# Designs tried in a protein design run: peptides against a protein of PDB entry 7SID. Part 52

Target 1, 151 residues: chain A of PDB entry 7SID
Amino acid sequence: LHMYLMLLKELPGEEYPLPMEDVLELLKPLSNVCSLYRRDQDVCKTILNHVLHVVKNLGQSNMDSENTRDAQGQFLTVIGAFWHLTKERKYIFSVRMALVNCLKTLLEADPYSKWAILNVMGKDFPVNEVFTQFLADNHHQVRMLAAESIN

## One batch from the design tools (peptide; aimed at target 1 S35 G73 T77)

Design b2_p30_7_s4 (made by RFdiffusion4, then SolubleMPNN; from b2_p30_7, 14 letters changed)
Fold by OpenDDE base, seed 4:
Structure b2_p30_7_s4 (fold): chain B 151 residues (1-151), chain A 30 residues (1-30)
Amino acid sequence: as target 1 above (151 residues)
Amino acid sequence: SEEERRAEEERRREREERLAAEQQRILNAT
């Protein structure tokens, strides 16, 4: 786990996007890691913080390529799961804040939610709409973070 | 071509099914 998390953390930023093939390789284990540690709040927070780099890479890619769609799908699958579990009140505020940051980054990359759509159990939820829900979060810091991201 | 279109649609469906399975593993993990 530690090695994988470090790998995610060390991804080049927005200024230096990775080839999509490399992004895909990094995303392949992600769902498995999340499955193993979904009940560990600290690990989930760390994962969400580190995958911000992936979002930056995805946002700069050619949306018309199949590799891009694959990478986006892999990433959004995990984010959708975290969002769903958040709705089920499985995560503390610190994890929700990390999720909001991911959603913020997605919204910056795709303001109109053309590709940033969370599919959970066959239903589509545009990130724009999902993000708005955090404005009503029970924790004040989450609400504040969400509000700051909209303006 | 029609063949290429069908192939692309099949690839898309396969991806969606795989991703759905991965998501379910997260959601059902104990």
Scores: peptide ipSAE 0.624, ipTM 0.896, DockQ to the pose 0.860
OpenDDE base, seeds 1, 2, 3, 5: peptide ipSAE 0.622, 0.624, 0.621, 0.624; ipTM 0.896, 0.897, 0.895, 0.896

Design b2_p30_8 (made by RFdiffusion4)
Pose (drawn by RFdiffusion4):
Formats: sequence, C-alpha cells, structure tokens
Structure b2_p30_8 (pose): chain A 151 residues (1-151), chain P 30 residues (1-30)
Amino acid sequence: as target 1 above (151 residues)
Amino acid sequence: EEEEREELFEEYNEEKDNHKRAEILLKMFE
C-alpha cells in the first residue's frame, strides 16, 4: 500500500507528462485498492489525497487517443463512486474534504467540463454543478473550504 | 469472495463503456 501510494504521489509530473500507457498502468489497480479499504476512513482520505496528483497528467488532451479516454474513464468512475457513497452519508468530513480537494483539482484541470463528468446510476453530472452542492454541507469546515475554493 | 473480486476486477479493466464500468465498480464496493 505504501509503495503504491508513493508511486501515485511521485511519478506524475506537470512539466513533462508521462506516456498515457504508463498512466493506465498506474490507474489499473486503483479500483481494487479502493475496494479493499472502502470501510476505512483514514485510508480512504489518504488514497484521495494521493490520487489528486494524477489529474495534472490526466488533463492533457494533445494526444487524445483511446488511451486518454480509457484513463479518464478509469479515474472518473472511481471519483463518481466516492461521490455517490458520500451522498449516502457513508463518509466522515475528512473524506469529504479530500473529495472536495479532488474536485477542485479537476475543476482546475478542465474549466469547461469537456471531459470531467461524473457518471453514476446511468446518469452524468458535470463537475461544476456537483461542486456547488458542497455549500450546503453539514460540517462547517467543508463548507468553508468549498466557499474559499469557489473562485 | 476473493475470486469474485478478481473476476469483477478483470471485467472492470476490460470494459469500455463508462456507465457499465461504474456499475461494476459499485458491485465491488458492496
């Protein structure tokens, strides 16, 4: 777990992007990793805080081949799954704050929501519309974080 | 349960449709 979190945090870089096949190799076990630690709040928070570093390489669309959409879909389905589980009051405010940070990073990467759309229950939600929903949260710290990052 | 999880993991990595991939992932979280 430590090896995988370290690789996720360190390997992606903004100045020189990785090949997309490497991004796919990084994102391949993430779904299983998240499945094992679904119950644990601390591990989930750590996982989200470490995966928010992959959006810098994911946001590149110059080489918009099938690998780009495959990696974007692999990441967005995990993010949507976390959001859906959060809507059902399944996570504490720490995981919600980490998800807010991830969503803020996604909004930075794709301002027009061309590709950053969460898919859940057969429906699609743009990240910008989902982000404003956190202004009505039950925890003051998450609301303040969303209000400050609303810019 | 471990074998079902490995099968769902393989199905998830082979799926191209994002709506169907999301359904598979929710099943793994159950």

Design b2_p30_8_s1 (made by RFdiffusion4, then SolubleMPNN; from b2_p30_8, 10 letters changed)
Fold by OpenDDE base, seed 4:
Structure b2_p30_8_s1 (fold): chain B 151 residues (1-151), chain A 30 residues (1-30)
Amino acid sequence: as target 1 above (151 residues)
Amino acid sequence: SEEEREKLVEELNKEKDIHKRMEILMKLLE
């Protein structure tokens, strides 16, 4: 886990996006890691903070490439899982804050949720609609963070 | 309440007029 998290942390930011092939490689174990540590709030927060770089990489990539679509799918599966557990009130506010930051970054890359659609339990949830739901969050800071991206 | 906020969010998502959206948002942030 530690080594994997270090790799995620060291991902280049938006200014220097990774080749999509490298992004895919890093995303491969992510779902499993998230599943194993889904009940560990600190690990979840750390993962969400680090995958911000992945979101930035996805947003900078050619959306028409097969690798991009694959990476998007893998990433959205993870985000969807975090969102689903958030809806089930499984995460503390700090984890929700990290998730909102991820969603915010996704919206910056895809404001109209053309590709940023969460599929959870067989249903599609556009990220722009998912994002607005955090305006109703019980924690003030989460609501305020979500509000920064609404117009 | 949480339920009231959720209703406002639903209204926000349906509203396309920028001014009306802002009004709803202001209510959410009260």
Scores: peptide ipSAE 0.125, ipTM 0.728, DockQ to the pose 0.020
OpenDDE base, seeds 1, 2, 3, 5: peptide ipSAE 0.107, 0.115, 0.115, 0.121; ipTM 0.720, 0.721, 0.723, 0.730

Design b2_p30_8_s2 (made by RFdiffusion4, then SolubleMPNN; from b2_p30_8, 10 letters changed)
Fold by OpenDDE base, seed 4:
Structure b2_p30_8_s2 (fold): chain B 151 residues (1-151), chain A 30 residues (1-30)
Amino acid sequence: as target 1 above (151 residues)
Amino acid sequence: SEEELERLEKEFNEEKDIHKRMEILMKMLE
C-alpha cells in the first residue's frame, strides 16, 4: 500500500497530464487496493487525495479513444464504490470530503456528466446528480465544500 | 513470502522507471 501510494504521489499530474497509458496502468490495481482497505478510513482518504491528480488527467483529456474510455471506466468504478459506501454511512467526513474533491474535479471536466456516470448496483448515476447530494451531507464541512464547489 | 516481499520492495525502491515500478508493485499485490 505504501509503495502504491508513493507511486501515485510521485507521478506528475498537477500541472502536467500523464499519458493515458500511465493513467491506465495506475488505475489497474486501484480497485483492488481500495477493496482491501475499504474499512480503513485513513487509507481511503489518502487514496482519494492521491488519485485526485488522476482525475485531473482524465478531465484534461479531450481524447475520444478506447484508452480514455477504459481509464474513465476504471476510475468511475472506484468512485462509484466510494460513493456507494458513503451512502451506506461507511465513511467519515474526511473521506467524504476527499470524495467531494474528486467529484468536483470530475464536474469541472464534465459539467454535464456526459461520461462521468457512476454505475452502482446496475444503475447509472450522473456525477452532477451525485454531487448535489453532498450539499445535504450531515457534516457541515462536507456541505461547505460541496457548496463552494458549485459556486 | 515475507522475504520475497522484502526483495520486491527493495527492487521497487531502487527502480526508477515508472512502468517497471508498477510491474513490481503488481507482483507484490498478487
Scores: peptide ipSAE 0.137, ipTM 0.691, DockQ to the pose 0.045
OpenDDE base, seeds 1, 2, 3, 5: peptide ipSAE 0.134, 0.136, 0.134, 0.135; ipTM 0.688, 0.683, 0.687, 0.687

Design b2_p30_8_s3 (made by RFdiffusion4, then SolubleMPNN; from b2_p30_8, 10 letters changed)
Fold by OpenDDE base, seed 5:
Formats: structure tokens, C-alpha cells, sequence
Structure b2_p30_8_s3 (fold): chain B 151 residues (1-151), chain A 30 residues (1-30)
């Protein structure tokens, strides 16, 4: 786990986007890692903070290639899982903050939720609609962050 | 095996190229 997190931390940012093939490879183990440590708040927070770089890479790839769609789908699956558990009140505010940042980045890349759609339990939830739910979060900092993201 | 895992970890820590580090990590996760 620590090695994976370290690798995520070292991922190139927006200035140096990774090839989509590399993005796909990085996303492959992510779902499993998240599943294994879904109850560890600190690990979840760290993962969410580091995957921001992945989101940026996905946002830069506006090509309608199969690889892009696959990468987007894999990433959205992970984000959807975190969001689902958030709705079940499984995460503390700091984890929710990190999730909001991910959603914010997704909205920046896809403001109209053309591809940024979370599929949870067989139902589709556009990120823009999901994001507005955090405006009513129980924690004031989460609400503030959500509000700042749309203003 | 544990021995192989330790060797991969060592290689991972010593490698500076992000792509090669990723390849090593992926092998460890198989």
C-alpha cells in the first residue's frame, strides 16, 4: 500500500500528462486498494488526494478513444464507490473534503457531465447533481468548499 | 514469494523513472 501511495504521489501533474495506456495501468489496482482500505479514513483521504492527478490527466484527454472511455469508467467507478459510502455516512469530513475536490476537478474537466457520470447500484448520477448534495453537508468546511467550487 | 517481493521492493525504491517504477509495482500487485 505505501508503495502504491508513494507512486500516486509522484505521478506527473497537468504539466506532464501520462499516456492513456499508463493511466489505465495505474487505475487497474486502484479499485482493489480502495476496497481493501475502505474503512481506513486516513488511507482513503490519501488516495483521494493523490488521484487528483489522475483526474487531471483524464480531463486533458478529450479524445473519444476506447482507452479514454475505459480509463474514465474505471476512475468513475472508484469515485462512485466513495460517494456511495459517503451517503451511508461512513467517512469523516476530511475524507469528504478530499472527495469534493475530486468532484470539483471532474466538473472543471466536464462541466456538463457528458462523461462524468457515477454509476452506483446500476443507476446513473451526473457529477454536477452529486456535487450539489455537498452544499448541504453536515460539516461547515465541506459546505464551504462545495460552495466555493461552483462560484 | 517473500524473497521476490523484497527484491521488487528494492528495485522500486532504487528506480527513479516513474514508468519503470509503475511496472515494478504492477508486478508486485499481480
Amino acid sequence: as target 1 above (151 residues)
Amino acid sequence: SEKEMEELEKKFNEEKDIHKRMEILLKMLE
Scores: peptide ipSAE 0.116, ipTM 0.672, DockQ to the pose 0.039
OpenDDE base, seeds 1, 2, 3, 4: peptide ipSAE 0.106, 0.115, 0.105, 0.114; ipTM 0.659, 0.671, 0.662, 0.670

Design b2_p30_8_s4 (made by RFdiffusion4, then SolubleMPNN; from b2_p30_8, 11 letters changed)
Fold by OpenDDE base, seed 4:
Structure b2_p30_8_s4 (fold): chain B 151 residues (1-151), chain A 30 residues (1-30)
Amino acid sequence: as target 1 above (151 residues)
Amino acid sequence: SEEKREELLKKFNEEKDIHKRMEILMEMLE
């Protein structure tokens, strides 16, 4: 976990996107790592905060390739899982805030949710639709963050 | 083992190539 988090943390910022091949490599273990630590709120928060780098890289990619789709799919699977567990009230506000930040970045990259669609339990949920749900979050800071993200 | 973990961590920190770092990480996760 530490190694993975360090790797995510060391990713170039939004000004210097990674090649899609590198993004894919970074995404490969993500689902497994998240699954292993799904019950650890602090770890989940940290992961979500660090994967912002990945989201930014995905968002800056204007490539329409198989690699792009694969990367998007892998990432969306993870985000979908976090969102699903959020709906089941499995995560505290700090984790939800981190998730909102990820969703915000996705919306910035794909405002109309052309590709940013979460598939959970066999159903598709556009991120723009998912994001609005956080406007009604039980925690005020989550609501505020969501509201600020829309404005 | 903890010793192996520390060894892998050391290698990970010393490695500069992202792909090789990922390989080390994957080994750690096995």
Scores: peptide ipSAE 0.109, ipTM 0.645, DockQ to the pose 0.044
OpenDDE base, seeds 1, 2, 3, 5: peptide ipSAE 0.093, 0.094, 0.069, 0.092; ipTM 0.623, 0.620, 0.614, 0.622; seed 5 fails the geometry check

